# Peptides against a protein of PDB entry 1EMU, part 24

Target 1, 132 residues: chain A of PDB entry 1EMU
Amino acid sequence: PPYLKWAESLHSLLDDQDGISLFRTFLKQEGCADLLDFWFACTGFRKLEPCDSNEEKRLKLARAIYRKYILDNNGIVSRQTKPATKSFIKGCIMKQLIDPAMFDQAQTEIQATMEENTYPSFLKSDIYLEYT

## One batch from the design tools (peptide; aimed at target 1 I65)

Design b2_p20_2_s4 (made by RFdiffusion4, then SolubleMPNN; from b2_p20_2, 6 letters changed)
Fold by OpenDDE base, seed 4:
Structure b2_p20_2_s4 (fold): chain B 132 residues (1-132), chain A 20 residues (1-20)
Amino acid sequence: as target 1 above (132 residues)
Amino acid sequence: MMSEELKKKLEERAKKLAEE
């Protein structure tokens, strides 16, 4: 069953609607749902290919992601990303150099945080165990 | 909701922030 695959890899968990739902519920209880929301936001942003018709839209989206998750020093995403990574993102926003990969390093760091902390904890949680 | 639809919804949450 899918829940067994969830225990084998975070990728399997994030590729399943029930897995995502349960994991996000767990993260909300832990006060760190922004980790997952930011991760998906980065994926969505990267999928937007640059073109003449969406340049302004991509800039606005990048600014929104930056303001919501990176700029707030008290946020969990900001606390779990390195200063150099945050500085790079800020530079991209200020210079309006909006490469599709501009959030890749931040996404990697947040993914590592989930792999090392929240994902293992989820597999030991009542939420997951009750589902199995 | 289908798995792909849920992923898409979460990926697009930031778009709503951009519209605020």
Scores: peptide ipSAE 0.463, ipTM 0.872, DockQ to the pose 0.032
OpenDDE base, seeds 1, 2, 3, 5: peptide ipSAE 0.458, 0.449, 0.447, 0.438; ipTM 0.872, 0.869, 0.869, 0.868; seed 2 fails the geometry check

Design b2_p20_3 (made by RFdiffusion4)
Pose (drawn by RFdiffusion4):
Structure b2_p20_3 (pose): chain A 132 residues (1-132), chain P 20 residues (1-20)
Amino acid sequence: as target 1 above (132 residues)
Amino acid sequence: SEEVEDYTEEILETLLEEEE
């Protein structure tokens, strides 16, 4: 059963659309869906190839991710990402040197944040328990 | 899966629209 696999690893949960939808509903109710959206945004950004034809799109996307999740140090993702990590990201944006992996460290830190609090809480939540 | 990829694209498109 897919719902049982979700309890075995966060990667199994985020590899199933039903799991992602349920988990995002939980996060939305807890006021922190940005954690998941950012995690997927980093993955989406990284899979874009660094060729000339994608340069403009990638810069715009890197800025968008930075503006929404990294810029103001008050949002949940910004609060859960390290200062040096955000500093590096800002440098990449300003220099316009955006490597596909530029958000990897921030993604890892956000991933650990979900594994540490919201993911375990989700597995004990009414939403999950009802679904199962 | 394809549905997860579509969901990722949807997030990216929303971010690009917000940036515009």

Design b2_p20_3_s1 (made by RFdiffusion4, then SolubleMPNN; from b2_p20_3, 7 letters changed)
Fold by OpenDDE base, seed 5:
Structure b2_p20_3_s1 (fold): chain B 132 residues (1-132), chain A 20 residues (1-20)
Amino acid sequence: as target 1 above (132 residues)
Amino acid sequence: SKEVEELIEKIMEELLEEEE
């Protein structure tokens, strides 16, 4: 069953609607759902192909991600990303250099946080175990 | 999956709404 694959890798978990739902519920209880939301936002942003018609949309989205997750020093995403990474993102926003990969390093760092902490905890949680 | 893609789109749409 799919839940066995979820235990094999975070990637498998995040590629499954049911897995995401359970994991997000768990993260909300832990007060860190922003980790997952940010991760998906970065994924979606990277997939947007730059063109004249979506330039404004991409800029707005980048600003939104920056303001909500990076600029908020009290947020878990900000706390789990390195200063150099955050400063790079800020620079991109200020210079309006909105490369599709501008959030890649931040996403990597947040993914590492999930891999090391919340994902293992999820696999030991009542939410996951009761599902199995 | 399509469901995951829809989730991603929803997250992005919500972010855009907050920026407006």
Scores: peptide ipSAE 0.679, ipTM 0.942, DockQ to the pose 0.833
OpenDDE base, seeds 1, 2, 3, 4: peptide ipSAE 0.672, 0.675, 0.675, 0.676; ipTM 0.941, 0.941, 0.941, 0.941

Design b2_p20_3_s2 (made by RFdiffusion4, then SolubleMPNN; from b2_p20_3 with E2K D6E Y7L T8I T14E)
Fold by OpenDDE base, seed 5:
Structure b2_p20_3_s2 (fold): chain B 132 residues (1-132), chain A 20 residues (1-20)
Amino acid sequence: as target 1 above (132 residues)
Amino acid sequence: SKEVEELIEEILEELLEEEE
């Protein structure tokens, strides 16, 4: 069953609607759902093909991601990303150099946080175990 | 999956709404 694959890798968990739902519920209880939301936001942002027609949209989206997750020093995403990474993102926003990969390093760092902490905890949680 | 793609789009739309 799919839940066995979820235990094999975070990637498998995040590629399954049911897995995401359970994991997000768990993260909300832990007060760190922003980790997952940010991760998906970065994924979605990277997939947007740069062109003249969506330049304004991409800039707005980048600003939104920056303001919500990076600029908020009290947020878990900000706390789990390195200063150099955050400063790079800020620079991109200020210079309006909105490369599809501008959030890649931040996403990597947040993914590492999930891999090391919340994902293992999820696999030991009542939410996951009761599902199995 | 399509479901995951829809979730991503929903997240992006929400972010854009907050920026407006």
Scores: peptide ipSAE 0.696, ipTM 0.943, DockQ to the pose 0.782
OpenDDE base, seeds 1, 2, 3, 4: peptide ipSAE 0.688, 0.694, 0.692, 0.692; ipTM 0.942, 0.943, 0.943, 0.943

Design b2_p20_3_s3 (made by RFdiffusion4, then SolubleMPNN; from b2_p20_3, 6 letters changed)
Fold by OpenDDE base, seed 2:
Structure b2_p20_3_s3 (fold): chain B 132 residues (1-132), chain A 20 residues (1-20)
Amino acid sequence: as target 1 above (132 residues)
Amino acid sequence: SSEVEKLIEEIMEELLEEEE
């Protein structure tokens, strides 16, 4: 069953609607749902190929991600990303250099946070265990 | 999956709405 794959790989969990739903519920209880939302936002952003028709959209989205998750020093994403990474993103926003990969390092750091903390905890949670 | 793709789109849409 899919839930067995979830226990073997975070990637498998994040590629499954049911897995995401349960994991997000768990993260909300832990006060860190922003980790997952940011991760998906970065994924979605990277998939937007630069072109004349979506330039404004990409810029707005980049600004939104920056303001919501990076600039907010009280947020868990900001606390779990390195200062140099946040500074780089800020620079991209200020210079309007909106490369599809501009959030890659931040996404990697947040993914590591999930891998090391929330994901293992999720697999030990009542939410996951009751589902199995 | 298509469902996950829709979720990603929803997240991005919400972000855009907050920015506007």
Scores: peptide ipSAE 0.652, ipTM 0.937, DockQ to the pose 0.861
OpenDDE base, seeds 1, 3, 4, 5: peptide ipSAE 0.645, 0.647, 0.651, 0.650; ipTM 0.935, 0.936, 0.937, 0.937

Design b2_p20_3_s4 (made by RFdiffusion4, then SolubleMPNN; from b2_p20_3 with E2S D6K T8I L12M T14K)
Fold by OpenDDE base, seed 5:
Structure b2_p20_3_s4 (fold): chain B 132 residues (1-132), chain A 20 residues (1-20)
Amino acid sequence: as target 1 above (132 residues)
Amino acid sequence: SSEVEKYIEEIMEKLLEEEE
């Protein structure tokens, strides 16, 4: 069953809507749902192909991600991303150099945080165990 | 999956709404 695959890899968990739902619920209880939201925001952003017609949208979205997750010093994402990474993102925003990969390093760092902390904890949580 | 894609789109749309 899918829940067994979720225990095998974070990737499997994040490819399953049911898994995402349960994991996000867990993260919310832990006060760190932003980790997942940011991760998916980065994924979505990267998928947007740059073109003249969506330049405004991409810039706005990049700004939104930056302001919500990176600039918020009290946020879990900000605390779990390196200063150099955040500075790079800021630079991209200020220069309006909105490359699809501009959040890749930050996403990697947040993914590592989930892999090392929240994901293992989720697999030991009542939420997951009761589902199994 | 399509459901996950919709989830991602929802997140992005929400972010855009907050930016405005």
Scores: peptide ipSAE 0.683, ipTM 0.945, DockQ to the pose 0.862
OpenDDE base, seeds 1, 2, 3, 4: peptide ipSAE 0.682, 0.681, 0.682, 0.679; ipTM 0.945, 0.945, 0.945, 0.944

Design b2_p20_4 (made by RFdiffusion4)
Pose (drawn by RFdiffusion4):
Structure b2_p20_4 (pose): chain A 132 residues (1-132), chain P 20 residues (1-20)
Amino acid sequence: as target 1 above (132 residues)
Amino acid sequence: SATDKEAERVVDELLAEESS
């Protein structure tokens, strides 16, 4: 059963659309869906190839991710990402040197944040328990 | 995969918001 696999690893949960949908509903109710949206945004950004034809799109996307999740140090993703990590990201944006992996460290930190609090809470939540 | 499709959806939404 897919719902049982979700309890075995966060990667199993995020590899199933039903799991993602349920988990995002939980996060939304807890006021922190940005954690998941950012995690997927980093993955989406990284898969874009660094060719000339994608340059403009990638710069705009890197800025968008930075503006929404990294810029103001008050949002949940910004609060859960390290200062040096955000500093590096800002540098990449300003120099316009956006490597596909530029958000990897921030993604890892956000991933650990979900594994440490919201993911375990989700597995013990009414939403999950009802679904199962 | 579901992860790739979800990532693509979130990226489109972010590009739409930045274009506003």

Design b2_p20_4_s1 (made by RFdiffusion4, then SolubleMPNN; from b2_p20_4, 10 letters changed)
Fold by OpenDDE base, seed 3:
Structure b2_p20_4_s1 (fold): chain B 132 residues (1-132), chain A 20 residues (1-20)
Amino acid sequence: as target 1 above (132 residues)
Amino acid sequence: SALDEESEKVIEKLLEEEEK
């Protein structure tokens, strides 16, 4: 069943609607749901290929991601990303150099945070265990 | 895929918030 695949990899969990829903519920209880939303935001952003029709959209989206998750020093995403990573993102925003990979390092760091803490905890949670 | 669909939902939500 799908829930067994969720325990094999975080990617499998995040590629399942029920998995996403349960994991988000768990993260909300832990006060760190922004980790997941940021991860999905980075994924969605990277898929937007640079072109004339996407230029404004990509800039707006980059700014939105930056303002919501990176700029807020009290946010969980900001606390779990390296200063150099946040500085690089800020630089891209200020210079309006919006490369599809500009959030890759931040996404990697947030994924590592989930892999090392929240994802293992989720697999031990009542939410997951009761689902199985 | 569910991952792609969720990514799109999050992106659209962020864009809507940015337009405000």
Scores: peptide ipSAE 0.784, ipTM 0.959, DockQ to the pose 0.893
OpenDDE base, seeds 1, 2, 4, 5: peptide ipSAE 0.786, 0.785, 0.785, 0.785; ipTM 0.959, 0.959, 0.959, 0.959; seeds 1, 2, 4, 5 fail the geometry check

Design b2_p20_4_s2 (made by RFdiffusion4, then SolubleMPNN; from b2_p20_4, 9 letters changed)
Fold by OpenDDE base, seed 1:
Structure b2_p20_4_s2 (fold): chain B 132 residues (1-132), chain A 20 residues (1-20)
Amino acid sequence: as target 1 above (132 residues)
Amino acid sequence: SALDKTSEEVVEKLLEEEEE
């Protein structure tokens, strides 16, 4: 069943509708749902191919991600990203140089945080175990 | 995929919040 694949990799968990729902519920209880939302935001942003027709959309989205997750010093995403990474993102925003990969390093760092902490805890949680 | 769909939904929500 799919829940066995969830235990094999975080990516498998995040590519399943039920997996996403359960993991997000768990993260909310832990006060760190922003980790997952940021991860998905970065994924969605990277998929938007640069062109004249979506330049404004991409800029707005980049600014939204920056303001909500990076600029908030009290947020878990900000606390789990390195200063150099955040500075780079800020630079891109200020210069309006919106490269599709501008959030890649931040996403990698947040993914590592989940891999090392919340994902293993989820697999030991009542939410996951009761589902199985 | 669920991953792609969720990514799109999150992006849409962020853009909506930015316009508020």
Scores: peptide ipSAE 0.791, ipTM 0.957, DockQ to the pose 0.887
OpenDDE base, seeds 2, 3, 4, 5: peptide ipSAE 0.791, 0.791, 0.790, 0.791; ipTM 0.957, 0.957, 0.957, 0.957; seeds 3, 5 fail the geometry check

Design b2_p20_4_s3 (made by RFdiffusion4, then SolubleMPNN; from b2_p20_4, 8 letters changed)
Fold by OpenDDE base, seed 5:
Structure b2_p20_4_s3 (fold): chain B 132 residues (1-132), chain A 20 residues (1-20)
Amino acid sequence: as target 1 above (132 residues)
Amino acid sequence: SALDEESERVIEELLKEEEE
């Protein structure tokens, strides 16, 4: 069943509608749902291929991601990303150099945080265990 | 996929908030 795959891979969990829902619920209880939202935001952003008609949208989105998750010093994402990573993102925003990969390093760091902390904790949570 | 759909949903929500 899918819940067994969730325990084997975070990717499997995040590629399942029920898995996403349960994990999000868990993260909200832990006060760190922004980790997941940021991760999905980065994924979605990277999928937007640069083009003339898409430039404004991509810039707006990049700025939104930056302001909501990176610039927020009190946010869990900001606390779990390295200063150099955040500075790079800021530089991209300021220079309006909006490369599809500009959030890749930050996403990697947040994914590592989830892999090391919230994901294992989720698998031990009542939410997951009661579902199984 | 669920992953793609959620990614798109999150992006649309962010863009919506940005326009406010």
Scores: peptide ipSAE 0.793, ipTM 0.959, DockQ to the pose 0.905
OpenDDE base, seeds 1, 2, 3, 4: peptide ipSAE 0.792, 0.792, 0.792, 0.791; ipTM 0.959, 0.959, 0.958, 0.958; seed 2 fails the geometry check

Design b2_p20_4_s4 (made by RFdiffusion4, then SolubleMPNN; from b2_p20_4, 10 letters changed)
Fold by OpenDDE base, seed 2:
Structure b2_p20_4_s4 (fold): chain B 132 residues (1-132), chain A 20 residues (1-20)
Amino acid sequence: as target 1 above (132 residues)
Amino acid sequence: SALDQTSEEVVKKLLEEEEK
């Protein structure tokens, strides 16, 4: 069953609607749902192909991600990303150099945070165990 | 996929918030 795959890979968990829902519920309980939302935001951003018709949209989205998750020093995403990573993103925003991969490093760092902390905790949570 | 769909949804929400 899918829930067994969730325990084998975070990616498997995040590629399942039920898995996403349960994990998000858990993260909200832990006060760190922004980790997941940021991760998905980065994924969605990277999927937007750079072209003339998408330029404004991509810039707006990049700014939105930056303002919501990176600029907020009180946010968990900001606290779990390295200063150099945040500085790079800021630079991209300021220079309007919006490469599809501009959030990749930040996403990697947030993914590592989840892999090392919240994801293992989720697998031990009542939310997950009761589902199984 | 669920991952793709969720990513798109999150993006849409962020853009909506940016427009407000």
Scores: peptide ipSAE 0.796, ipTM 0.961, DockQ to the pose 0.904
OpenDDE base, seeds 1, 3, 4, 5: peptide ipSAE 0.795, 0.795, 0.795, 0.796; ipTM 0.961, 0.960, 0.961, 0.961; seeds 4, 5 fail the geometry check

Design b2_p20_5 (made by RFdiffusion4)
Pose (drawn by RFdiffusion4):
Structure b2_p20_5 (pose): chain A 132 residues (1-132), chain P 20 residues (1-20)
Amino acid sequence: as target 1 above (132 residues)
Amino acid sequence: SATDEEAERVVDELLEEEEA
C-alpha cells in the first residue's frame, strides 16, 4: 500500500502525487506549505540545463526562488535556512553565476526541517490517519 | 516521476508569477 511506504521515508512520500497532495494539505493547514513548494522548486531549477538557450529562463527562475523564499528573512523557508547558506545564494544571484546546484544546500536544510518536524507530525495527523 | 512532474508544475507557477 502506498500510504505505508510514505511512513518509511520522506522520499517515498514525495515520490507519490497522492502523498504529496495530502502532505501539502497538511502543511497548508499548519501554515508552512512553502517548505514543500521550495523543495520542489529547487529540484525543478536544478534539472534545467545550463546552456545558452536556457540562460534567461534560469536567471529569472533563480531570482524568483530567491525573492519568494530567501530574500525576506521572515518567511518560513528563510527562517529555516542558515545565514551562510543564504549569503552564498545571494552572491550567486547578484553575480549572475547560477550553477544548477546553487540551491542544493538550502534544499537539504529545508529537507531536514521537514524530516525533523512536519513530516513526523503528518504521519500522526488526522489527515493521514483518515486517509489510511 | 511524480517528483519531476510536481517540480515542473512549481517552476511553471513561479515563472508565471515572475512574468506578471

Design b2_p20_5_s1 (made by RFdiffusion4, then SolubleMPNN; from b2_p20_5, 8 letters changed)
Fold by OpenDDE base, seed 1:
Structure b2_p20_5_s1 (fold): chain B 132 residues (1-132), chain A 20 residues (1-20)
Amino acid sequence: as target 1 above (132 residues)
Amino acid sequence: SALDETSEEVVEKLLKEEEE
């Protein structure tokens, strides 16, 4: 069943509707749902191909991600990203140089946080175990 | 995929919040 694949990799968990729902519920209880939302935001942003018609949308989205997750010093995403990474993102926003990969390093760092902490804890949680 | 759909939903939500 799919829940067995969830235990094999975080990617498998995040590519399943039920997996996403359960994991997000768990993260909310832990006060760190922003980790997951940021991860998905970065994924969605990277998928938007640069073109004249998408320029405004991409800039707005980049600014939204920056303001909500990076600029908030009290947020878990900000606390789990390196200063150099955040500075790079800020630079891109200020210069309006919106490269599709501008959030890649931040996403990698947040993914590592989930891999090392929340994802293993989820697999030991009542939410996951009761589902199985 | 669920991953792609969720990514799109999150993006749309962020854009709507930015316009508020």
Scores: peptide ipSAE 0.792, ipTM 0.959, DockQ to the pose 0.945
OpenDDE base, seeds 2, 3, 4, 5: peptide ipSAE 0.792, 0.791, 0.790, 0.793; ipTM 0.959, 0.959, 0.959, 0.959; seed 5 fails the geometry check

Design b2_p20_5_s2 (made by RFdiffusion4, then SolubleMPNN; from b2_p20_5, 6 letters changed)
Fold by OpenDDE base, seed 1:
Formats: C-alpha cells, sequence, structure tokens
Structure b2_p20_5_s2 (fold): chain B 132 residues (1-132), chain A 20 residues (1-20)
C-alpha cells in the first residue's frame, strides 16, 4: 500500500494526496507547517517558465514567498535557512532578477530540516501509525 | 500528480494573499 512507500522516501510521501494531508496535519500539531508550505511554494515557483506574459506574476510570487517565509525572523523557515541563502534571495528581489532557481538553495535547506527532524518523527507518530 | 497540484494551490494562495 502507498503508506509503505511513504516510509521509504519523503518524496513519495509528498507525491501522495493522503500523505500530504496527514503529514501537514502532523506538522501543524508541531507548529511547523510552514516548512511544507514553503517547500511547495518553491516547487510551484520553479515550474513557472520565464516569459513576457508572466513576468509580473513571477515577481509577485517571489515577493510573496520572500515576505511570508524569509523576511519573518520569527518563522521556522527563516530560522532553518542560512543567512547567506536569505541574503541571496533578498538580493534577487531587490534587483528584480527573478531566476527560476532563486529559491533552490533555501528549498534544499528546508528539505534537509524535514528529512532530519519532522519526517522521521511523522513516521513514529500516532497519525501515521493509526493510518497503517 | 498530487505534488504538482498542491504546488499550484500553494502558489495561487500566496498570490491571492499578496493582492489583499
Amino acid sequence: as target 1 above (132 residues)
Amino acid sequence: SALDETSEEVVEELLEEEEE
């Protein structure tokens, strides 16, 4: 069943609608749902191919991600990203140089945080175990 | 995929919040 694949990789968990729902519920209980939302935001942003017609949309989205997750010093995403990474993102926003990969390093760092902490804890949680 | 759909939903929500 799919829940066995969830235990094999975080990516498998995040590619399943039930897996996403359960994991997000768990993260909300732990006060760190922003990790997952930021990860999905970065994924969605990278998928938007640069062109004249979506330049404004991409800039707005980049600014939204920056303001919500990076600029908030009290947020878990900000606490789990390196200063150099955040400075780079800020630079891109200020210069309006919105490269599709501008959040890649931040996403990698947040993914590592989930891999090392919340994902293993989820697999030991009542939410996951009761589902199985 | 669920991953792609969720990513799109999150993006749309962020854009809506930015316009408020």
Scores: peptide ipSAE 0.780, ipTM 0.954, DockQ to the pose 0.947
OpenDDE base, seeds 2, 3, 4, 5: peptide ipSAE 0.779, 0.778, 0.778, 0.779; ipTM 0.954, 0.954, 0.954, 0.954; seeds 3, 4 fail the geometry check

Design b2_p20_5_s3 (made by RFdiffusion4, then SolubleMPNN; from b2_p20_5, 6 letters changed)
Fold by OpenDDE base, seed 2:
Structure b2_p20_5_s3 (fold): chain B 132 residues (1-132), chain A 20 residues (1-20)
Amino acid sequence: as target 1 above (132 residues)
Amino acid sequence: SALDETSEKVVEELLKEEEA
């Protein structure tokens, strides 16, 4: 069953509707749902191919991600990303250099945070165990 | 995939918030 794959990798968990829902619920209870939302935002952003028709949309999205998750010093995403990573993103926003990969390092760092902390905790949670 | 669909939804919500 799919829930067994969830225990094998975070990616498997995030590639399942039920897995995403349960994990997000768990993260909300832990006060760190922004980790997952940011991760998905980065994924969605990278999928937008740079072209003339997408330029405004991509810039708006990049700014939205930056303001919501990076600029907020009290946010968990900001606390779990390295200063150099945040500075790089800020630079991209200020210079309007919106490369599809501009959030990759931040996404990697947030993914590592989930892999090391919230994901293992989720697999031990009542939410997951009751589902199995 | 669920991953793709979720990422698209999150992006859509962020864009809506930015336009508000």
Scores: peptide ipSAE 0.795, ipTM 0.960, DockQ to the pose 0.947
OpenDDE base, seeds 1, 3, 4, 5: peptide ipSAE 0.796, 0.794, 0.794, 0.795; ipTM 0.960, 0.960, 0.960, 0.960; seeds 1, 4, 5 fail the geometry check

Design b2_p20_5_s4 (made by RFdiffusion4, then SolubleMPNN; from b2_p20_5 with T3L A7S R9K D12E A20E)
Fold by OpenDDE base, seed 2:
Structure b2_p20_5_s4 (fold): chain B 132 residues (1-132), chain A 20 residues (1-20)
Amino acid sequence: as target 1 above (132 residues)
Amino acid sequence: SALDEESEKVVEELLEEEEE
């Protein structure tokens, strides 16, 4: 069943609607749902190919991601990303150099945080175990 | 995929918040 695949990889969990829902519920209880939302935001952002028709949208989205997750020093995403990574993103925003990969490093760092902490905890949680 | 769909949802939500 799919829930067994969830235990094999975070990617499998995040590629399942039920898995996403349960994991988000767990993260909300832990006060760190922003980790997941940021991860998805980065994924969605990278999918937007740079072109004339997407320029404004991509810039707005990049700014939104930056302001919500990176600039907020009280946020868990900000606390779990390296200063150099945040500085790079800030630079991209300020210079309006919106490369599709501009959040890749931050996403990697947040993914590592999930892999090392929240994802393993989720697999031991009542939410996951009761589902199985 | 579910991953793609969720990423799109999150993006749209962020854009909506930006416009508000």
Scores: peptide ipSAE 0.788, ipTM 0.956, DockQ to the pose 0.949
OpenDDE base, seeds 1, 3, 4, 5: peptide ipSAE 0.788, 0.785, 0.786, 0.788; ipTM 0.956, 0.955, 0.956, 0.956; seed 4 fails the geometry check

Design b2_p20_6 (made by RFdiffusion4)
Pose (drawn by RFdiffusion4):
Structure b2_p20_6 (pose): chain A 132 residues (1-132), chain P 20 residues (1-20)
Amino acid sequence: as target 1 above (132 residues)
Amino acid sequence: SAAVDAEAERVVDTLLDEED
């Protein structure tokens, strides 16, 4: 059963659309869906190839991710990401040197944040328990 | 996987629309 696999690893949960939908609903109700959206945004950004034809799109996307999740140090993703990590990201944006992996460290930190609090809470939530 | 790619693409498109 897919719902049982979700309890075995966060990666299993985020590899199933039903799991993602349920988990995002939980996060939305807890006021922190940005954690999951950012996690997927980093993955989406990284898969874009660094060729000339994608340069403009990638710069716009890197800025968008930075503006929404990294810029103001008050949003949940910004609060859960380290200062040096955000400093590096800002440098990449300003120098326009955006490597596909530039958000990897921030993604890892957000991933650990979900594994540490919201993911376990989700597995003990009414939403999950009802679904199962 | 396919689910991750589709979800990531949806989130990326949403962010590009907001940036516009």

Design b2_p20_6_s1 (made by RFdiffusion4, then SolubleMPNN; from b2_p20_6, 12 letters changed)
Fold by OpenDDE base, seed 2:
Structure b2_p20_6_s1 (fold): chain B 132 residues (1-132), chain A 20 residues (1-20)
Amino acid sequence: as target 1 above (132 residues)
Amino acid sequence: SEARERTSEEVLEELLEEEE
């Protein structure tokens, strides 16, 4: 069953609708759902191919991601990303250099945070165990 | 995956709505 694959890798968990839902519920209880939302935001943003027709939308979206997760010093994403990474993102926005990969390093750092902390905890949680 | 793609799009859409 799919839930066994979830225990094998975070990748498998995040590829499954039920897995995503359960993991998000767990993260909300832990006060760190922003980790997952940011990760998915970065994934979606990277898929947007730059073109003349979506330039304004991409800039707006990049600013939204930055303000919501990076600029907020009280947020868990900000606390779990390195200063140099956040400075790079700020620079991209200030210069309006909105490359699809501009959030890649931040996403990597947040993914590492989940791999090291919240993902293992999820597999030990009542939410996951009751599902199995 | 389809689930990953759908979830990503939903998150981005919500972010845009919050900016409006």
Scores: peptide ipSAE 0.784, ipTM 0.960, DockQ to the pose 0.937
OpenDDE base, seeds 1, 3, 4, 5: peptide ipSAE 0.783, 0.782, 0.780, 0.781; ipTM 0.960, 0.960, 0.960, 0.960

Design b2_p20_6_s2 (made by RFdiffusion4, then SolubleMPNN; from b2_p20_6, 12 letters changed)
Fold by OpenDDE base, seed 5:
Structure b2_p20_6_s2 (fold): chain B 132 residues (1-132), chain A 20 residues (1-20)
Amino acid sequence: as target 1 above (132 residues)
Amino acid sequence: SEAREKISEEVIEELLKEEE
């Protein structure tokens, strides 16, 4: 069953609608749902291919991601991303150099945070265990 | 996956609304 795959791979968990829902519920209780939302935001952003018709949209989205997750010093995403990574993102925003990969390093760092902390905790949580 | 794509789009749309 899918819930067994969730225990074997974060990737499997994040590919499953039920898995994502349960994990997000858990993260909300832990006050760190922004980790997951940021991860999905980066995924969505990267999928937007640069073109003349969506340049403004991509810039607005990049600004939104930056303002909500990176600029907020009290946010968990900001605390779990390296200063150099945040500085790079800021530079891209200021220079309006909005490359599809501009959040890749930050996404990698947040993914590592989830792999090392929240994901293992989720597998030990009442939410997951009672589901199984 | 379809789920990942759906959730990503929802998150993006919410962010864009907040930016406006």
Scores: peptide ipSAE 0.746, ipTM 0.956, DockQ to the pose 0.876
OpenDDE base, seeds 1, 2, 3, 4: peptide ipSAE 0.744, 0.744, 0.743, 0.742; ipTM 0.956, 0.956, 0.956, 0.956

